# Designs tried in a protein design run: peptides against a protein of PDB entry 6J54. Part 135

Target 1, 223 residues: chain A of PDB entry 6J54
Amino acid sequence: NENLFASFIAPTMMGLPIVTLIIMFPSLLFPTPKRLINNRTISIQQWLIQLTSKQMMAIHNQKGQTWSLMLMSLIMFIGSTNILGLLPHSFTPTTQLSMNLGMAIPLWSATVFTGFRYKTKTSLAHFLPQGTPALLIPMLVIIETISLFIQPVALAVRLTANITAGHLLIHLIGGATLALLNINTMTAFITFTILILLTILEFAVALIQAYVFTLLVSLYLHD
Target 2, 42 residues: chain B of PDB entry 6J54
Amino acid sequence: QFQFTGIKKYFNSYTLTGRMNCVLATYGGIALLVLYFKLRSK

## One batch from the design tools (peptide; made by RFdiffusion4, then SolubleMPNN)

Design b2_p15_6_s4 (from b2_p15_6, 10 letters changed)
Fold by OpenDDE base, seed 4:
Structure b2_p15_6_s4 (fold): chain B 223 residues (1-223), chain C 42 residues (1-42), chain A 15 residues (1-15)
Amino acid sequence: as target 1 above (223 residues)
Amino acid sequence: as target 2 above (42 residues)
Amino acid sequence: PIIELALEAAELFLL
């Protein structure tokens, strides 16, 4: 149904892509702190960033810590866009596979190249798990090589699929609720309750997918 | 700790160097096979 | 191994 996917069409105004403005909008929600003791909103944001940064960068050495800014900005961007996308009649840029591929491929390639740059032996050794039987080595190396190239695709598709599926589910249940209002009000109330619970779940999924995306990028960096 | 001697020292699935060499050997073998078929086609 | 574990864990949150 065309109407089912209408909410995922990239919005334009007068033929101009306003998607760029939509993508940039979440940046306004995170102002740069200027005071030693900021207001409560900025303080909470900085606290959350500090906690997530500490957790995400715990697996990295000092060289990997240089990616902290990139990874924190990434999780904040994806998280904020996903949460804002759950607003009624809003467009979520992360539902577009092109958007997610645009983030995944460069970040993945950067992590892979960084790995080969500084840890060549370890990076090459990762194509062969420890304890592999000798006869399976060639096949397993090939499989692991293919697995490496699937990583950016899986990263992008995972985020796209989760956010898109959530939006579709909300749309379908919401549509069903509206359709049942005049048919059976009791059933409509049940479906509406499910919709509310689903919406709450999607808020959690939005944050989880942002975290998973960033975590996997970080993990690929660490290898 | 594993102590390997001979060819197993350089090509094993337990040590870091051994795993690296196995990967390189695999890629080298594939490259040689591709090269062989390419030259055979010519 | 950690990557595989992370990928497996990530699949649990597919919706």
Scores: peptide ipSAE 0.216, ipTM 0.824, DockQ to the pose 0.035
Fold by OpenDDE base, seed 2:
Structure b2_p15_6_s4 (fold): chain B 223 residues (1-223), chain C 42 residues (1-42), chain A 15 residues (1-15)
Amino acid sequence: as target 1 above (223 residues)
Amino acid sequence: as target 2 above (42 residues)
Amino acid sequence: PIIELALEAAELFLL
């Protein structure tokens, strides 16, 4: 049973943690443009970043758009780490709940504090939905308060659970495929096909989770 | 537009100010209850 | 309403 989670153990080399290098590695994949007309790869990357930034920041006014750099860096980081995590024998930092909490809690707190700072009246009013019957006001305010504090946990756990579950499933199906190669070739072929389909799905999930994580942070900022 | 008179003008679930006041009142009430139980336990 | 919509949308991607 230990080998099931062996891929999620933080790798070390000669007693030194390689996790720092793994976390920093995605930054090398996104070089900054140096020319007016860049290479095709860089141009495509910048185009994608611009499209996603326009889509993400369309909800926000100028004050909210100040977060564009932070949110775009976040989505690029999570997306790149999630995709790189699907490489063979790769360690995904976003499978660690501590990593995701380390991102979710500060970002969530920043959005909440920003809301209270610039939109105090509206932010306080969000604890009570409009049209609430008078008798339900105290209980609903408490529930909404609890809901607010669950947001960073749900944000981190969602990302962690989705990426971790995908990795586990890929490893399990992959292991089953290898085990079935000497038992039943037809079943092994079916399992291998499922593995391929699952891998494609996990690529999509990796990007979607990065987008959802960033989107939710953005929406919490917008209130 | 809603027309509220009396206490409903300040404490309502429809206006932004009313909702804010209700939230503050709820938190204030909870704080007073917590304070009451703390003083009672002493 | 947008938060609720986002929450519902996020639930669809819980795989």
Scores: peptide ipSAE 0.219, ipTM 0.822, DockQ to the pose 0.034
Fold by OpenDDE base, seed 5:
Order: C-alpha cells, then structure tokens, then sequence
Structure b2_p15_6_s4 (fold): chain B 223 residues (1-223), chain C 42 residues (1-42), chain A 15 residues (1-15)
C-alpha cells in the first residue's frame, strides 16, 4: 500500500519542500504578451483564455465580471497542474485535499460574503425556493443551509477524488502490464491498450475538473 | 404580481421579501429553541 | 437550478 501511494507524498529535498517550486512551475508556461502580434503559442493561449472568459462571464453582470482575472487564473492553474501531474513520476498538488480545501474555502466564502454584501435580500431568499408549501418551509430552509456548507467540501473533494483516482488507476494498470509481460504477452498488450485509453481520458478529466471547479465558484458568485 | 394580504404579505414563498422573511423567521425559531434548551438544561 | 445542473454534470465526471 505504501508503494501505491508513494507518488502522492510531498517531495522534499534535504528537508526543504520542493512543492513550492512545483506549484510555481506552471506559471512559467504562460508568459505575458508584450506585442500586438505575438508568437503562435502565446496567441493560442490568449485565444483560449478569451474564449473561456467569454463563456464563464456571460452569466455575470458588470460587477461580477471583475472576478474574471481571478477565475481565469484559477482555471489556468488547476488545469496546468493537473496536466503536468500526468507526467511520469510527477507530483500533483491538486491531489492533496489540503490544497484544494485551501482554494475552495476562501473562494467560496468570498462569493458568499459578496452575495450577502451586495445582494442581501436575494442571498437570504435563496435558502427558500419559490413556490414551496408553507408547511415545508422550515425543513427546506434547514436543508438549503446545510447544502450551502457542503458546497466548499464537495468542491474540494470532487477535484481531489477525480485526480487521485485517475492517478491510482494509471499506476495500477501500468503495474499490471509490467507484471503480465512475463506471464502472458497478449493480455499485457490488452492491459497496455486500456492504459493508453485511460491516460487519454485522464487528460480530459484533468481539464474538465479545472473547468468545473472554476465554473462552480463562478456560479456561487452569481447566486 | 402576487397580491397578498395579512401575514401572507410578509411571509410567502413567491416574493423576494416574503422568502427572506421566512428564512429569518426559521433562523429565529431555531435560535429560540436552542436558547430554550440551554436555559432548561442549565 | 443552474447550480444543481452543474453539480449533476460534475457527477458524470467523478470517475
């Protein structure tokens, strides 16, 4: 069991945490443009950011659009870290629940507090759906309050569980392929094919989870 | 527009103000219940 | 309702 989870241990060098460098590394892959016409790679990056920003900010008013920088930076960070984590012998910080909770709780609380500050009536009314029978109002309000507090936990756990499960499956199937090479080459080939398909799926999951995480934060802001 | 009279004007599940008042009333009721049990237990 | 839809969509990707 220790060998299975060895890849999830935070790397250290001489007692110094290398995790900080791993977290900062994705930032180097996205340089800021200084020219009107940039390189192809930078242009594609900016184009993708513009597309995602337009899609995510479409539901927000002008006041909510001030969060565009935060949300775009968040999706770029989570997406890049998740993709880089699929490299062999790599460590993904987003696999750590503490990391994801550290992002989810402040962002969630900021959205909730922003809602209560600028849209107090709407935020309080959100605990009671429209058209509820009078007898069910107290119970439903309690359920909605509990649901609100589950949101940051679900946000963090979803990201952590999906990335962690993907990594575990890749390692398990990869280990099985190596073990089957000397037992049955045909079955090893089948398992290797499954491994390839799984890795492709995990690339997609990595991006989707980054998008969903950021989208949910955005939706909580909209209320 | 829904026109409500009496208590339904302030406590309804259709208007924004009515929904807000219902939420506040439920929280107030829970707070009073907690206070009652605290005063009874100690 | 939008949040519920997003949550339901997210559940499809729990794998």
Amino acid sequence: as target 1 above (223 residues)
Amino acid sequence: as target 2 above (42 residues)
Amino acid sequence: PIIELALEAAELFLL
Scores: peptide ipSAE 0.231, ipTM 0.814, DockQ to the pose 0.035
Fold by OpenDDE base, seed 3:
Structure b2_p15_6_s4 (fold): chain B 223 residues (1-223), chain C 42 residues (1-42), chain A 15 residues (1-15)
Amino acid sequence: as target 1 above (223 residues)
Amino acid sequence: as target 2 above (42 residues)
Amino acid sequence: PIIELALEAAELFLL
């Protein structure tokens, strides 16, 4: 079982942690454009960023649109790290709950505090849905308050659990295929087919979880 | 548009101000209860 | 909250 979780241990080289280099590596894949008409790869990247920015910022006013840079950088960071993590013998920092909490808690707190600063009445009113019976008001306000504090935890755990579970499934099914090669070749072939389908799914999940994480942060900002 | 009179004007689940006041009242009540138990335990 | 719940449900189906 120790071999199954070995890929989730923080990597070191000659006793020095290389986690910082791994976290910074995705930034090299997205160079800053310098020309009016850039290369195809940069143009595609810019196009994707523009599409995602239009979708995410459509729900925000001009004040909320100031968060566009941060939200786009967030989705690019999480998405790129998740995709790179699917490479063989790679370490994904987003599998670490500490990292995801480190992103979720500050972003959530910032969105909540901005809501209380600029829209105090509306933010306080959101703890009580409209039309609630008078007798249920105290209980519902408590539930909504608890729900608010669960948001950053759910945001971090969702990303961590999905990416980690995907990696574990790939390792388990991959190990099963190797074990079944000498036992039953037909079963090994079926397991290998499932592994291929799962890897394709995990590529999609990697992008979806990055998008969902960023979208929920944006949604909390909108309130 | 809702027209309320008396305490319903300030504490209701329909208007924005009424909802805000209800939330503040609940938090205030909880805070007072917590304060009461803290003072009682001492 | 409803959107969050819907996204959470979708997450379970995507594993």
Scores: peptide ipSAE 0.198, ipTM 0.817, DockQ to the pose 0.033

Design b2_p15_7_s1 (from b2_p15_7, 13 letters changed)
Fold by OpenDDE base, seed 5:
Structure b2_p15_7_s1 (fold): chain B 223 residues (1-223), chain C 42 residues (1-42), chain A 15 residues (1-15)
Amino acid sequence: as target 1 above (223 residues)
Amino acid sequence: as target 2 above (42 residues)
Amino acid sequence: SLLDRLATLLLLLLE
């Protein structure tokens, strides 16, 4: 049991946390462009950022487009950390619920408060769907209020659970493959194939979760 | 366009203002209930 | 093969 969850323990060196360095490391992979024509890697990165920015900010007005920088930085951060976390024996900060809550709660609060600040009437009206029967209005308003407070929790738990589950599966199947090498080579080969397919899936999940996290924050801003 | 008369003009599930007022009324009602039970317990 | 060696290395790293 200790071996299974060892990768989820925060690494320390001489009692000092290395997590800060791990969190900052992905930022080094995305340098700022300084030329009109940049390197191939930088050009691809900028192209991807522009594409994702166009998709995410299409639902926002000019006031909402001010959040483009923050939202794009968020997706790049979560995506890069999730991908790097798929390395063997690597620690992913996004597997920690505290980390994800630390991101989700402030961003959610900011979007909610921004909504109340600039669109007070619309924001209050969102607690009551259109066409609700009069008898169900009080109960439905309560449910919608509870739903609002569940949003940051669901946002954090979704990211944490998906990344954590992926890590556990990779380690378990990897360990099973090694154990089966001495028992049955053919079965070990099948298990190894599953491991490869799962790894590819987890790469996709890592990117999707980053996108979903950022998209939901953006949607909360719009609503 | 919806035409409402009386209290339905201010409390309806179709107009933006009506929905807002319904939400505020609900919160106000809950607050009054909480206050009532708090005063009753003392 | 090189792929087999890489696969073995990956398995060792997944321990």
Scores: peptide ipSAE 0.025, ipTM 0.713, DockQ to the pose 0.013
Fold by OpenDDE base, seed 3:
Structure b2_p15_7_s1 (fold): chain B 223 residues (1-223), chain C 42 residues (1-42), chain A 15 residues (1-15)
Amino acid sequence: as target 1 above (223 residues)
Amino acid sequence: as target 2 above (42 residues)
Amino acid sequence: SLLDRLATLLLLLLE
């Protein structure tokens, strides 16, 4: 059991924590462009950022588009850390709920407070759906209030659970494949095939969860 | 769009101001209930 | 076989 969860323990080298270096490492993969026409790698990165930026900021007005830099940096950070976490013997910081809560709670609070500051009437009105029967108003307002406070928790847990579950599943299927190699080679081959397919899926999940996390933050800002 | 009179003018689930007032009234009611129970226990 | 050894090595790296 200790071997199963060993990959989720914060790594240390010579007794010193290297988590800080791991968190900062993805920033080195995205250098700042200096030329009008950059190399292929930077051009592809800029193209992807431009596409995602246009897609996410399309729902926002001019004031909301000021969040573009923050949202793009967020998706790049989460996406890169999730992808790098799929490397063998790597530590994924986004598997730590504390880190994801540390991102979700401030961002959620900022979006909620921004809404109350600039759109007070609309924000307060969102606690009551339009056309609600009069008898259901008090209960529905309470439910919507509870729903609001669940948002940061759901945001953090969704990311943590999806990434962690994917990592665990890869390790479990990998361990099962090794165990079955000496028992039944045919079943081991099937399990290995599933492992490969699952690994490919987890690459997609890593990017999707980064996108969903950023998108939901953006939607909370819009609403 | 909607023309309401009386109490429904200020408290309705259709207009933006009406919805806001309903929410504020609900929060105010809950706050008063909490305050009542807090003062009652003392 | 060589393929089995490579697969085993890959699995060991993933553990």
Scores: peptide ipSAE 0.025, ipTM 0.723, DockQ to the pose 0.013
Fold by OpenDDE base, seed 4:
Structure b2_p15_7_s1 (fold): chain B 223 residues (1-223), chain C 42 residues (1-42), chain A 15 residues (1-15)
Amino acid sequence: as target 1 above (223 residues)
Amino acid sequence: as target 2 above (42 residues)
Amino acid sequence: SLLDRLATLLLLLLE
């Protein structure tokens, strides 16, 4: 079973954590625009960022829109790392729960703190849904409080689980395909087709998880 | 539009203020209970 | 075939 999880070990070279470089690498793929009208690649990137920004920040007021830069950088980071992680023999930092917790907890705490700071009444009221029967109020408040503290954990675990599971599945199906090449070529072809479809799905999942992670952070900020 | 009077005006699950007060009351009650048991154990 | 070779190569790279 060690071979199955070998791809998820944080890479090191000569005892130095090269994972830091891997984490920073996606930043090189998004250069800063220097012209009013840039090349096609940068223009497309800026267009995508603009679209996603407008979509995600539509629920926020002007004060909430101050988080636009952070949220857009977050989605770009997670998305790019997830996509790059699908490359052969690539290490995906987002498969590490510690990495995702490191992102989720501070962002969640910041959103919660911001909510209590500027919208204290609304934030406190969120612990009790509207129309709750009087007898259920104490219990529901407790449950909602627990739910609040589970949010950062759920956010991190969701991202970690989805990306990790996808990678594991790709490796398993890939390994099965290789094993079947010399046993039954027809079956190997079928499994290979499944692998291709799965990889396409994982590309979508990679982007979706990035979006969901960012969206939930944004939603917590709004609430 | 709800018209509440008396205690329901301050503690209700429909208005923002009412919900807030309910939450605070719940936390306050829990805190008092914890405090009571803590003081009782001493 | 070329496709088989590419498929094998891709599979080897994915492992």
Scores: peptide ipSAE 0.025, ipTM 0.727, DockQ to the pose 0.013
Fold by OpenDDE base, seed 2:
Structure b2_p15_7_s1 (fold): chain B 223 residues (1-223), chain C 42 residues (1-42), chain A 15 residues (1-15)
Amino acid sequence: as target 1 above (223 residues)
Amino acid sequence: as target 2 above (42 residues)
Amino acid sequence: SLLDRLATLLLLLLE
């Protein structure tokens, strides 16, 4: 079991934590444009960022679009870290619940606070769904308030659980494949095929979770 | 468009203002209950 | 075979 979770231990070099460097590393993969017509790689990156920015911010007003830079940086950060985490012998900071809570709680609180500042009436009204029977109003308001406070936890846990589970499955199936190589070659081949398919799936999950995390933060801002 | 009269004008689950007032009333009631139990415990 | 070696290498890299 210790070997199972060894990949999730924060790496350290000579007693110095290299987690900071790992967190900062994805920033090097997204250079800023310098030319009017950049090379193909930067152009594709900017195109992708532009597409995601347009579709995510389409639901927001001008005030909400002020958050575009933050939300785009968030999705790029989480997406890049999740993808880099699938590299062999790499550490994913987003597998740490503390990391995800550290992102979810401030962003959630900022969205809630922004809502109360600029949309006080609407934000307060969200605690009571429209058309609620009068007798259910107090209980439903309480439930909605609890639901609100669960949002950052659910946001962080969702990301952590999905990424962590994927990593665990890759390691488990990989280990099983190695063990089966000496027992049954055919079964090992099947397991290896599953591992490949799972790895492809985890690449998709890594991007989807980054998108969902950012989208939900954006949605909370819109509400 | 709902037309309410009396107390329903201010406390309803259909209008935005009414919903806001209901939420505030609920929070106020809970706060009063908590205050009551706190004072009772003393 | 080469495929087995590549598979083993990939598995070792994934662990």
Scores: peptide ipSAE 0.028, ipTM 0.722, DockQ to the pose 0.013

Design b2_p15_7_s2 (from b2_p15_7, 12 letters changed)
Fold by OpenDDE base, seed 5:
Structure b2_p15_7_s2 (fold): chain B 223 residues (1-223), chain C 42 residues (1-42), chain A 15 residues (1-15)
Amino acid sequence: as target 1 above (223 residues)
Amino acid sequence: as target 2 above (42 residues)
Amino acid sequence: SLLDQLATFLQLLLS
């Protein structure tokens, strides 16, 4: 059991945590452009950012467009950390629920408070669906209130569970492949093929979860 | 658009203002209920 | 909201 979850333990060096360095490392992979025509790598990065920005911010008005910078940085951060976490013997900070809650709760709170600040009537009315029978109004308002508070938890748990489960499966199948090498080489080859396919899937999951996390934050802002 | 009279004008599930008032009334009712139980226990 | 989605789902089942 300790060996299975050893990769999820926060790394330390001489008693000092190096998690801060791991979190900051992805930022080095996305330099800021300084020329009108940049190199191929930076051009592709900027192109991808523009595409995702257009898609996510299309639902927002001018006031919501101010969140574009933060939302784009969030998706880049989560996406890059998830992808880097798939490297052998690497630690993924987003596998820690505390990390994801630390991101989800403030962002959720900011979107909710922003809604109440600029769209007070609409935000309050959102607790009661349109056309609700009069007898069900009190109960429905309570349920919607509870649903609101579940949003940050669901946001964090979804990301944590998907990334953690993926890592666990890769380690288990990888370990099984190594064990089968001494028993049946053909079966080990099949298991290894599954491992490769699963790894490819986890790369996709890593990007999807980053997108979903950011998109949901954006949707909460839109109300 | 909807036309309501009396109490239904302010408390309805169709208009934006009506929905808002219903939510506020619900929260107010819960707050009064909690206050009642606190005063009862002490 | 979740309730709106549920209502839509129920409408799809009943239609």
Scores: peptide ipSAE 0.053, ipTM 0.767, DockQ to the pose 0.016
Fold by OpenDDE base, seed 4:
Structure b2_p15_7_s2 (fold): chain B 223 residues (1-223), chain C 42 residues (1-42), chain A 15 residues (1-15)
Amino acid sequence: as target 1 above (223 residues)
Amino acid sequence: as target 2 above (42 residues)
Amino acid sequence: SLLDQLATFLQLLLS
């Protein structure tokens, strides 16, 4: 590697960005059902989507449930990209902050505008927590306003940081393992074991971050 | 349930309407302050 | 240096 972070460079082919294809690839893993009783793979996928949909949209009313398709597609996209990114020598698009901001800002804006449109009173009231002492009201309103605008940034940074950090750890531990193979095989074996455990953890993190991202978007819609 | 009268009825941190009014009042106050300083500088 | 690598990394993240 040219540098420690070379693995995070957006891949190009002949000067053309192939990252677009990489981003679109996970969509191929989720074919649309065509039968009443599909094969096991599609059935499992639909079952998972159904469960997650029910869980995610339980907090929303009928109008909020209109976002179900978008939220489910979002979690499927982020989850699949994160999982695929854990493949050896793969590029994870969600490690790019620009991409995550590109997802977070529009979704956040949509939720905020939707809230102000249909629940104006409630949305405005959220800038002041219930039971706030009178003297703290103006300050807290300002803080809450700032907090609102930080939300999209927090969404993007959280996802980016978690996925990137995981990848960095995998690369570092992996590199250390390779370096120790000829120095101390026993230590190399230990580091390799840690690498395996870390990889398993990163699979979980990949799914959790996808869920959290989607959940927070949904929560912002509800609030 | 809270029973408020007078100004507390419209500006409180417990009711939805009261909280909304407090937020609006805060924004209005800030806007007025900004406007005041803008006009003062002119 | 690590600082340079970090700077490059940040640029990559924002690209």
Scores: peptide ipSAE 0.231, ipTM 0.807, DockQ to the pose 0.044
Fold by OpenDDE base, seed 1:
Structure b2_p15_7_s2 (fold): chain B 223 residues (1-223), chain C 42 residues (1-42), chain A 15 residues (1-15)
Amino acid sequence: as target 1 above (223 residues)
Amino acid sequence: as target 2 above (42 residues)
Amino acid sequence: SLLDQLATFLQLLLS
């Protein structure tokens, strides 16, 4: 495929999909500590994970903190895949809506069902904001119900759209920079500067989207 | 806290129980409407 | 061609 979206095609080798290996690769970057005093790299990594865990789970009680492992694994997975996807000629699995839906729908369903199981009254009450005029209650309940079902779609689309758009922009600006090298060097330098700034932005977006995705899942759990 | 009397005690948009009851009533009403239109074809 | 590319893009996203 020679279109602009060729970089988003799932890679295969010898007719076998290697997407599974790509998805599993980030797990190798997070080894489990085995020593009492680990090396600097693992120590810093564990320190960052602990800080992020404390920050995200601060809004949850003890029962909600049982989801810490799931949420932290989610943010680490999405964050690592997004960052690795910014490497040249790399494939980002999170650009696939199917994958993001595959993550969003089960997690959303789990949070919703958990809420209804342990916090039935509170969860049902969330369909109606406080202070709503009596005449608007039926319509607002319907709207909030629809809003609930839009949540998993919004999670998947938001992540997919942000990461995909970033990749497209980097590809387009990078291609334009290369094309302008033989036309106008000064203009090529400007576009290259924009590319660098955009790349830095995409690194930030990659981390922010991972955080937002995980945070929203956490908020849905907290209700 | 608000002091509600009568029907407003059970159906209000300020208390947790009142909000829950309003939601359940809304769903029940919708279900009854759907049932009515479904059985109307007799 | 743009519509075809968009269709391919959507197909890739949903694949």
Scores: peptide ipSAE 0.072, ipTM 0.754, DockQ to the pose 0.045
Fold by OpenDDE base, seed 3:
Structure b2_p15_7_s2 (fold): chain B 223 residues (1-223), chain C 42 residues (1-42), chain A 15 residues (1-15)
Amino acid sequence: as target 1 above (223 residues)
Amino acid sequence: as target 2 above (42 residues)
Amino acid sequence: SLLDQLATFLQLLLS
């Protein structure tokens, strides 16, 4: 089938799905350092990991910092897959809502259960903000409970929607540019300029959404 | 810092314990309500 | 139709 959404179909080669290979490919871009002084590429990667690790773990205590490895691996995975997805004719696994839900729900559940295990009183108290009038307490507790269960869905949908929308916009503007080449060259040039600017923006969005996804998971852990 | 007496000592929106008790009371009330309607339907 | 394509797209996203 050839339609606007054909680029989001899971790719196959000779009838065999290659999605597994695509998901595992980003791991090859981040080799484990073996030397005290590595090459420039690995050094930059380690530097970025250090900066993001310090920034994200600053809000956590000693127990929360145990999650540093998981959170850093998560941001690297999502970020790398999003960036690679911007390549021509590439398939972005994070455009699949099923995948993002598969990441969001377990991580959210783990953070919520961890909070209830080690900070039971504080976690329960978070369902009711301080200073709430007594008459509004039951309704507000219900709203906060609903808000809690919306978190994993919002986490997954946010990532999926942002990445998917970006890909669609690039495709649509690109198609419009090609269609306008023989109609009005000046207008085609304008749309092409917009396409370039949008592509640059999508590179930033790809990284930002990876960061936001990981940050929110970390924030839920902090409660 | 807050000093409450009576029912407000255990159920308030300012202290940690008070907020927790309010949440538990709300959940308990909802659970009892659901249980009531469930048993009523039978 | 566009709606059918959108439905297929949503099915792909949820698959």
Scores: peptide ipSAE 0.216, ipTM 0.811, DockQ to the pose 0.046

